# Ledger of designs, part 26: peptides against a protein of PDB entry 4ASU

Target 1, 270 residues: chain A of PDB entry 4ASU
Amino acid sequence: ATLKDITRRLKSIKNIQKITKSMKMVAAAKYARAERELKPARVYGVGSLALYEKADIKTPEDKKKHLIIGVSSDRGLCGAIHSSVAKQMKSEAANLAAAGKEVKIIGVGDKIRSILHRTHSDQFLVTFKEVGRRPPTFGDASVIALELLNSGYEFDEGSIIFNRFRSVISYKTEEKPIFSLDTISSAESMSIYDDIDADVLRNYQEYSLANIIYYSLKESTTSEQSARMTAMDNASKNASEMIDKLTLTFNRTRQAVITKELIEIISGAA
Target 2, 83 residues: chain B of PDB entry 4ASU
Amino acid sequence: FTFASPTQVFFNSANVRQVDVPTQTGAFGILAAHVPTLQVLRPGLVVVHAEDGTTSKYFVSSGSVTVNADSSVQLLAEEAVTL

## One batch from the design tools (peptide; made by RFdiffusion4, then SolubleMPNN)

Design b1_p9_8_s4 (from b1_p9_8, 4 letters changed)
Fold by OpenDDE base, seed 4:
Structure b1_p9_8_s4 (fold): chain B 270 residues (1-270), chain C 83 residues (1-83), chain A 9 residues (1-9)
Amino acid sequence: as target 1 above (270 residues)
Amino acid sequence: as target 2 above (83 residues)
Amino acid sequence: PSLAPLLPV
């Protein structure tokens, strides 16, 4: 490589390092906010899931329609955040198909669609875009819930797959159940909740779905920002190491060029 | 008893004596060992009666309330404010 | 006054 080539590469990597450092700071700020907003969201979301855990709602085996909601975002450069969700979605879809279930997919965030479109395009009902530019709100979750309910796909049960935040250095891809109104209404375990008006139950289920989606979005966002911060830190470190290596190469190459020029001068070949 | 909005927690796994909730079917009081039920909130007043005899009032918009067989209660409001 | 059992959270 010529000195010019090395210099150009050094400049390029230094610019990348500057960008990754800046992105790290932005991710850190977003992470700090997301973590604060996740605290109440967990209480709220876990509270909504409590019914399903306590009622032990079972879907009859003869019921075949299953919905998978994958929760992620549109934004890259966050390590394995999207691939982890997509991997679990693929696994779940394959397992359900092997069990003779009909599987449909909703993607929250364009990255899910980008990963799964070629292999699962026929299973997608809808993909929500414009996810991850701003912190998710309950309104956003309500829109997703409403779109699902209005999709015309009469699923029996479903799975919402998202990254749960553990710590700044750890997340876990998890699955939570979702149930249709019909499945809840017909569940034997719901008999203890007798005399529930059908309209009340419908409205309750709409809130439940929105609540779970909201929770998943908050977990996903916090996980994503943390992972992005880590990814950008790693990228910055890798760039630093590469700069050091190239600087050494530059210095060696420069000395070699100088030596060559001196030899040419001394030899009279210049 | 858990009472939260998407953005704020008012009670988290707390023991309370009674919670009065405004539902679409009417206002009712949730006492200890209340029968399991699912309800939807209407805009109105939530009154929490603590074990120590203190009473707290909240205004809620919409949402849900769940009373489980184990006497746990989840009050989940879309919006809620302390009064 | 029988202390009504507190609603478990």
Scores: peptide ipSAE 0.011, ipTM 0.897, DockQ to the pose 0.026; fails the geometry check
Fold by OpenDDE base, seed 1:
Structure b1_p9_8_s4 (fold): chain B 270 residues (1-270), chain C 83 residues (1-83), chain A 9 residues (1-9)
Amino acid sequence: as target 1 above (270 residues)
Amino acid sequence: as target 2 above (83 residues)
Amino acid sequence: PSLAPLLPV
């Protein structure tokens, strides 16, 4: 490579490093906000799941329709955030299929579709786009819940799969159950709840679904921003190492050029 | 007793004497050892009576209230404001 | 600015 080639490559990598550093700062700001907003959202979301945990709602084995909701975003450059969710979705879908269940999929965020399209295209009901540009709101969760309820797919139970935030350096892909109105209403454990009107239960379930989706979006967003910050830091470090290597190569090549020019002058072959 | 909105927590696993809630079927008071129930909130006033005798008031838009067999209560409002 | 709702696809 000529000195010009090395210089061009060096300039390119330095520009990449500037971009990755800038993206790290943006991700850090978004992470700080997401973490603050996750605190109340977690209390709210865990509260919405409390019924299902306490009532121990079970789906009869003869019920075959299962829905998988994968929660992620449209945006890349966040390490294994999307692939972890997709991996868990694939595992769950395979286990359910082996158990003789019918599986349908909802993707929250375009990256889920991008990863699963070739293998699971026929199982997708809907994919939601425009995820991750702005912090998720309860309104966003309500739109997803409404679309699910209006999809005409009569699932018996489902799984919502998302990345739960642990720390700036750690997330875990988790699954939470979702149940249809029919499954909830038919659960023996629900008999202890007095005077539940069918309309009340329907409205309650719709609200609960929106709550769980909202919670999953908030966990996912916080995990994603932390992972993006880490990914951009790693990219910046890798760029720095490459800059150092290329700088050494540049210096060696420059010395070789100077030596060659001196030999040409001395030999009169100029 | 847990009382939260998507953006704010008012009570988190707190012990309270009574909570008055506005439900679609009517307003009622949740006391200690209330029977398990599920209700949907209507726009209205929530009143929390603390064990120390302090009373706090909140306006809620919509949401749900769950009373479980273990006497745990989850009050989840879409929007809630301290009054 | 109202967050544009998620668009189903």
Scores: peptide ipSAE 0.044, ipTM 0.911, DockQ to the pose 0.070
Fold by OpenDDE base, seed 2:
Structure b1_p9_8_s4 (fold): chain B 270 residues (1-270), chain C 83 residues (1-83), chain A 9 residues (1-9)
Amino acid sequence: as target 1 above (270 residues)
Amino acid sequence: as target 2 above (83 residues)
Amino acid sequence: PSLAPLLPV
């Protein structure tokens, strides 16, 4: 490589490093906000799931319709965030199909669709786009919940798959159950809940769905921003190491050129 | 007893004496060992009676309340404010 | 323990 080539590469990598450092700072700011907003959202969302855990709601085996909701975003450059959700969705879909269940898929965020389109196109009901530009609100979750309920797909049970935030360096892809109104109403374990009006139960279920979706969005967003921050930090470090290596190569090449020129002058072989 | 909105936590796994909630079917008090129930909130006042005798009031918009067999209660409001 | 009925407030 000529000195010009090395200089061009150095300039390019330095520019990449500037971009990755800037992106790290943006991700760090978004992460700090997301983590703060996740604290109440987790209490709220876990509270909504408490019924399902305590009532041990089971879907009868004769019921065949299963909905998978994958929660992610439209935004790239966040490590394995999207692929982890998609992998879990594929695994769950395969397990359910092997059990003789009909599987339909909802993607929250365009990245889910981009990964699963070729293999699962016929199973997709809807994909929600424009996810991840702004922090998710309860209003956003309510819109998703309403669209799901109005989709005309009468599922018996569902699975919401998302990345749960553990720490700045760790997330875990998890699944939480979603139950239809009919499944909840018919659950034997629900018999202990006295005199629940059908309208009350319907409205309760609508809130429950919105709550779980909101929770999943907040966990996903926090995990994503943390992963992006880490990815951009790693990219910036890798760029720094490459700059150091190329700078050494530049210095060696420069000395070699100077030495060659001196030899040519001394030898008269110019 | 857990009481939260999407953006704020008021109580998290706390022991309380009584919670008065506004539901679509009417206002009712949740005491210790209340029968399991599911209700939907209407706009109104929530009153929390702590074990120490402290009473706290909140305005809620909508949401749900769950009373479980284990005496745990989840009060989940879309919006809530301290009064 | 008899689960106390809903007390109307």
Scores: peptide ipSAE 0.013, ipTM 0.899, DockQ to the pose 0.028
Fold by OpenDDE base, seed 3:
Structure b1_p9_8_s4 (fold): chain B 270 residues (1-270), chain C 83 residues (1-83), chain A 9 residues (1-9)
Amino acid sequence: as target 1 above (270 residues)
Amino acid sequence: as target 2 above (83 residues)
Amino acid sequence: PSLAPLLPV
C-alpha cells in the first residue's frame, strides 16, 4: 500500500473510532436510564404474568391459531439483539407449524420485519416502527396492545419474544405467553375466580396485554442499550488496534520510501 | 402482596393485613384468604393495612387487581401516588 | 406478498 493509501485508511478508521466512542457514550447513558426504569417494570410485568402461572392457563390442543410478537427496535449496531429475537421467532414458528398451528407474526421494531419479511411475509399482521428512538412508555405498550386486539386475528394463544436483561454483558432471548380473552374465559382453572364479569375480564385482559408488552419493551430496551454499549466498545478497541497496526505500517513504508529515494539519488537513477 | 405502577414499586411480595381497592364494580377489602378474583381498578383510594397496624394511602388511576388462590395479590396500577 | 403495514409507536 502507498503512504497515501495508508493515510486514507488511518483517517477512515479514526473517524469510525470517533463515531463508535460517541455511540458508546450515548448507549451508556440510555442503558443507565433503561436499567433504572426496568426495575419497577419487572415487578409490574412479572406481576401481570403471575395469573397465568398461578392459574396454569392452558390452551387446548385443538386450538390452532397462534400469535408471535417479536420485540426489538429499529436501530442497529447492537450485536445479536435483533437476530436473537428473529432466530427464536423462526424456531417457534417452525415448531408451531409442525404441530399444525396457524402462525401470525407481529413485529415490534422494523428490524424484525427486515430480517423476517422475505421468509415470513405472509404471516405478518403488523409491524410497529419508530421503536427505540425514545424509552418506551406504558402508552406505547397500550397502543401496541390495542392494535393487536383490533387486528381481527382471533388467536387462541400467543408468545411474546424479547431479550431479557441479565447484566451489562448478558441478555437472554425469552418467551412469555399471551392468551386470548376466549382462552382465559374458557380455562377450567379460571373457575376458582369468583363471578368475573365478562366486561371486567375483557378490561383486565387489555391491561394484562399492555403490561406484558410494556415489560417486554423495557427488557428489550435495556438489553439493546447494554449490547450496543458493548458492541461500540469492542468496535472502538478493534479500531484502536487497527490504528496502531497501520501506524507501524505507515512508519515502515515511509522509511522504505526514503531509503529507495536515497538509493535512486546515489545510483543516479532518477 | 405486590403493588406497583409501571414506574414505581410500592410493595413487592409483602405480607399485609388488608388492602382496600377501588374497583369498577365497587370498592372491596382484600383480607387474608380472600376468594380468588380479578378486578379492574377505577380512579380512587387504595389503603394498605400493614400487619404492624400502619396504614398507607395511595391514589390510583386505572389498572388491575388479582387475588389468587394462594392468597397472593397483584395490584397493578397504571398510575399511583402516595398520599 | 402483501407487506404488513408499518405503524409508528
Scores: peptide ipSAE 0.042, ipTM 0.917, DockQ to the pose 0.027

## One batch from the design tools (peptide; made by RFdiffusion4, then SolubleMPNN)

Design b1_p10_1_s1 (from b1_p10_1 with T4Q E9D)
Fold by OpenDDE base, seed 5:
Parts: sequence; structure tokens; C-alpha cells
Structure b1_p10_1_s1 (fold): chain B 270 residues (1-270), chain C 83 residues (1-83), chain A 10 residues (1-10)
Amino acid sequence: as target 1 above (270 residues)
Amino acid sequence: as target 2 above (83 residues)
Amino acid sequence: PAPQVELFDL
């Protein structure tokens, strides 16, 4: 490579490093906020899931309609955040199909749609975009819940798949159950709950769905920002290593050029 | 007893004497060993009676309350403020 | 294609 080529590459990589460092700082700020907002959201979401665990709500085996909600975002450069959710969605969809169930999919975040479009396009009910630009709100979760309820798809059981935040360096793709109103109302275990009318149960389910979606969005966001911060840090380190290598190459090439010029002068070939 | 909004936790697995909740079907008090129930909150006052005899008041906009067979209670409000 | 909903526009 010529000195000019090396210099051009060095400049390019230095610019990339500046961008990745800047993105790391932005991700760090968003992560710090997301982590703070996740604390109450987790209590809230886990609280909403408590009924399903304590009541041991089960879907009858003869029920065949299953819904998968994948929760992610629109924004890339966050490692395996989107692909992990999509991978688990694919696995779950395949397992359910093998069990003779009908599977429909909701994608939260355009990345889910983008990843699954070729293989699962016919299974999508709805996708949501403009996710991840701003922190998710309970309003966003309510919109998603409402769209699900109004989709016309009468699922028996569902699952919500999202990345649960574990630490700054770790997330885990998790699955939580979603039950239809009919499944909840028909559950034998619900007989112990006193004087629940159908309207109360419907409203309760709407809140429950919104609560769980909200929780999943907060977990996903926190996981994403931490993963992006890590990805940008790794990119910055890789850029640094490449800069060092190219700098050495530049210095060696420069010395070789000087040596060549000296030889040409000494040989009289100049 | 757990009482939270999406943005704030007021109680997390706490032991309380009584919780008064405003439900769509009417306000009621949740005591120890209350029968399991599911209710939807209406806008109104939540009153938490602590074991030490202190009371805390909150205004909630909407949400749900769950009383489980194990006597655990989840009060989940869309919006809640301390009074 | 499945419907696409924009959350910020709602």
C-alpha cells in the first residue's frame, strides 16, 4: 500500500472510532436512564405476572391458536439483541407448528420484521415501528395491547419473547405467557376468585396485557442499551488496534520509501 | 402487599394490616386472609394501614388489584401519587 | 404485508 492509501485508511478508521465513542456515550446515558426506569417496571410487570403463576393458568391441549409477541426495537448496532429474540421466536414457532398449533406473530420493532420477513411473513399479524428512539412508555404498551386485542386473532395462548436485563454485560432472552380472556375465564383455578364478573375480568386482562408488554419493553430497552454500549466499546477497541497496526505499517513504509530514494541517489539513477 | 405504578414502587412484598382500595364495583378493605379476588381500580383513594398503626394515603387513576389464595396482594395502578 | 403501526404517530 502507498503512504497515501495508508493515510486515507487511518483517517477513515479514526473517524469511525470517534463515531463509536460518541455512540457509546449516548448508549451509556440511555442505559443509565433505562436501568433506573426498569426497577419499578420490573416490580410492576412481575406483579402482573403473579396471577398466572399463582393461579397456575393453563391452556387446554385441544386449543391450537398461539400468538408470539417478539419485543425488540428499530435500531441496530447492539450485538445479538435482535437476532436472539428472532431466533427464539423461530424456535418457538417451529415447536408449536410441530405440535399442530397455528402460530401468529406480532413484531415490536422493525428489526423483528426485517429479520423474519422472508421466512415468516405470512404469520405476522402486525408489526410496530418507531421503537427505541425514545424510552418506551406505558402509553406505548397500551397501544400495542390495544392493537393486539383489536387484531381479530382469537388466540388461546400466547408468549411474549424479550431480552431480560441481567447486568451491564449480560441479558437473557426470556419468554412469558400471555393468556386470552377466554382462557383465563375458563381456567378451573379461577373458580377460587370470588365474584368476578366478565367486565371486570376483561378490563383486568387489558391491564395485565399492557403491564406485561410495558415490562418487556423496559427489559428490552435496558438490555439493548447495555449491549449497544458494549458493542460500541468493542468497535472502538477494534478501531484502536487497527490504527496501531496501520501506524506501524505507515512508519515502515515511510522508512522503505526513504531508503529507496537514498539508494537511487547513491546509484546515480536519479 | 405490593403496590406500584409503572414508574414508582410504593410497597414491595410488605406486610400491612389493611389496604382500602377504590374499585369499580365499590371500595373495599383487604385484610389478612381475604378471599381471593380480582378487581379493577377506579380513580380514588388507596389507604394503606401499616402494622404499626400508621396510615398512608394515595390517589390512583386506574389499574388492577389482585388478592391471591396465598394472601399476597398486587395493587398495580396506571398512575399513583402520594397524598 | 402485515400492518405496520408507528408508535410515535399514535
Scores: peptide ipSAE 0.399, ipTM 0.941, DockQ to the pose 0.017
Fold by OpenDDE base, seed 2:
Structure b1_p10_1_s1 (fold): chain B 270 residues (1-270), chain C 83 residues (1-83), chain A 10 residues (1-10)
Amino acid sequence: as target 1 above (270 residues)
Amino acid sequence: as target 2 above (83 residues)
Amino acid sequence: PAPQVELFDL
C-alpha cells in the first residue's frame, strides 16, 4: 500500500471511530433512561404474571392453537438482540409444530419481520413497525394488545419472547406465557377464586395482556440500548487498535520510501 | 401487597393491614387472609391502612386487583396518584 | 402479506 492509501484508510477509520463514539454516548443516555423506566415497569409486569405462576395455569394438551409474540425493535447496531429473539421464536415454533400445534406469530419491531418473513410468512398475523425511536409507553402496549385481540385468531395459549435485562453487559432471551380467556376460565386451579364475573375476567385478561406486553417492551428496550452501548464501545476500541496498527505501518512505509530514495541517489539511478 | 402503575411503584411486597379498592362490582376491603379473587378497578380512591395505623390515599384510573391464596395482593393501576 | 401497524405517539 502507498502512503496515500494508508492515509486514506486512516482518515476513514478515524471518521468511523468518531461516529461510533457519538453513537455510544447516545446509547448510554437512552440506556440510563430505559433502566430508570424499567424499574417500575418490572414490578408492574411481574405483578401481572403473578397470577399465572401462583395458580399454575396449564393449557390442556388437546388444545392446538398457539401464538408466539416476538418483541424487538426496528433499529440495528445492537449485537445479537434481534437474532436472539428470532432464534428463540424459530425454536419454539418448531417444537410446537412437532407437537402437532398450530402456530401463529406476531412480530413487534420490523427486525423480527425482516428476519422471519422468508421462512414464516404464512404464520404472521400482524407486525408492528416504528418501534424503538422513542421509549415504549403503556399506550403502545395497549395498541399491540388490542390488535392481537381484534385479529380474530382464537389462540388457546401463547408465548411472548423478549430479551430480559440482567445488567449493562448481559441480557437473556426469555419466554413468558400468554393465556386465552377460555384457558383461564377453564383452569381447575382457578376454582379457588371466588365468584368471578365473566365480564370482569375478560377485562382482567385484557389488562393482563397489555401489562405483559408493556413489561416485555421495557425489558427489550433496556437490553437493546445496553447492547448498543457495548457494541459501539467495542467498535470504538477496535477502530483505535486499527488506527495504531496503520500508524505503525505508515511510519514503516515512510521509512522504506526514504531509504529507497537514498539508494536511488547513491546508485545514480535517479 | 404490591401496588404499582406502569411508571411508579407505591408498595412492593409490603405488609399492610387493609386495602380498600374501588372495583366495577363495588368497593371492598382486602384484609389479611382474604379469599382469593380477581377484580377490575374503576376510577376512585384506594386507601391503604398500614400496620402502624397510618393511612395513605390514592386516586386510580383503571386496572386490576388480584388476591391470591397465599395472601399476596397485586394492585395494578393504569394511572395512580398520591392524594 | 400480514398487516403492518405503525406505533405512533398517542
Scores: peptide ipSAE 0.403, ipTM 0.938, DockQ to the pose 0.017
Fold by OpenDDE base, seed 1:
Structure b1_p10_1_s1 (fold): chain B 270 residues (1-270), chain C 83 residues (1-83), chain A 10 residues (1-10)
Amino acid sequence: as target 1 above (270 residues)
Amino acid sequence: as target 2 above (83 residues)
Amino acid sequence: PAPQVELFDL
């Protein structure tokens, strides 16, 4: 490679390093906020799931309509965040189909749509975009819940799949159940609850859905920002190593050029 | 007893004497060993009576309250503020 | 194709 080629490559990599370093700092700031906001959101979301766990709500095996909600974002450069959710969605969809279930999918975040569009386009009910530019709000979750309810798809059981935050270096893709109003109302375990008005139960379920979605968004956001911070750090380190290597090559090449020029001068061949 | 909004936790697995909640069907008091129930919140006052006799008041918007068979209670408000 | 909904700033 000529000195010119090496210099061009060095400039390019230095620019990339500058960008990745800046993105790391932005991700770090967003992560710090997301982690703070996740604390109450986790209490809130886990509280919403408590009924389903304690009541041991089960869907009868003869029920065939299943909904999968995948939660991610629109933003890339965050390692395996999107692919992990998509992989689990695919696995779940395949397992359900093999069991003779009808499967429909909701994608939260354009990345889920983009990954699954070719293979699962006919199974999508709705997809959501403009996810991940700002921290998710309860309003966002309510919109998603409302769109699901208004879709007219009468699912029996569903799964919400998202990345749960563990630490700055760890997340886990998890699944939580979603039940239809009919499934909840027909559950034998619900008989211990005092006479619940059908309208009350409907409204309760609407809040529960919004709550779970909100929780999943907060877990997903925190996981994503931490993963992006790590990805950008790795990219910056890789760029640094490449810069060092190329700088060494540049110096060696420059010395060789100078030596050649000196020999040409001494030999009179210049 | 757990009482939270999406952005704030007021009580997390706490023991309380009584919680008064505003529901769509009317305000009711949740006592120890209350029968299991599900209710939806309407805008109004929540009053938490601690075991030590301390009373805390909150204004809540919409949400839900769950009383389980194990005496656990989840009060989940969309918005809540201390008064 | 399934509808795409944009989540706007509330």
Scores: peptide ipSAE 0.408, ipTM 0.929, DockQ to the pose 0.017
Fold by OpenDDE base, seed 3:
Structure b1_p10_1_s1 (fold): chain B 270 residues (1-270), chain C 83 residues (1-83), chain A 10 residues (1-10)
Amino acid sequence: as target 1 above (270 residues)
Amino acid sequence: as target 2 above (83 residues)
Amino acid sequence: PAPQVELFDL
């Protein structure tokens, strides 16, 4: 490589490093906010799931329609955040298909759509974009819930797949159940609940769905920002190492050029 | 007893004497060992009666309340404010 | 193709 080529590459990598450092700082700020907002959201979301745990809601095995909601975002440069969700979605879809179930998919975030488009395009009911620019709100969750309910897909049971935040250095892709109104209303365990009006139950289920989606969005966002911080830190370190290597190469190449020029001068004087 | 909004936690697995909730079917008091039920919240006042006799008031918007067989209660409001 | 919904601040 010429000195000019090395210099150009150095400049490019230095610029990338500046960008990655800046992105790390932005991700850090977003992470700090997301982590604070996750605390109440987790209590809220876990509280919403309490019924399903306490009532041991189960879907009959003869039921065939299954929904998978994958939760991520539109934004890249966050390590395995999207691929982990997509991988689990694929695995779940394959397992359900092997069990003779019908599977439909909802993708929250354009990355899920992008990853699964080739293999699962026909299974998508709806996809959501413009996810990840701002912190998710309960309104966003309500929109997603409403679109699901209005899709006309009469699922028997479903799952929401998202990255649960563990720590600044760790997340885990997890699944939580989604039950249809019919599944909840027909569950034997629900008989202990006194005089539940059908309209009340419907409304309750709508809130429950919005609640779990909201919770999942908050977990996903926190995980994503944390992962982005790590990814940008790694990118910055890699850029630094490359700068060091290229700088050494530059110095060696410069010395070689000087030596060549000196030899040419000496040989031309002979 | 758990009482939370998406953005704030008021009670987390707390023991309370009674919670008065505004539901679509009417306001009702949740006592210890209340029968299991599911309700949807209407805008209104939530009153939490602590075991020590203190009373806290909240205004809630929409949401849900769950009373489980194990006497656990989840009050989940879309919006809630302390009064 | 499945519909795409944009999430906006409501």
Scores: peptide ipSAE 0.409, ipTM 0.938, DockQ to the pose 0.018

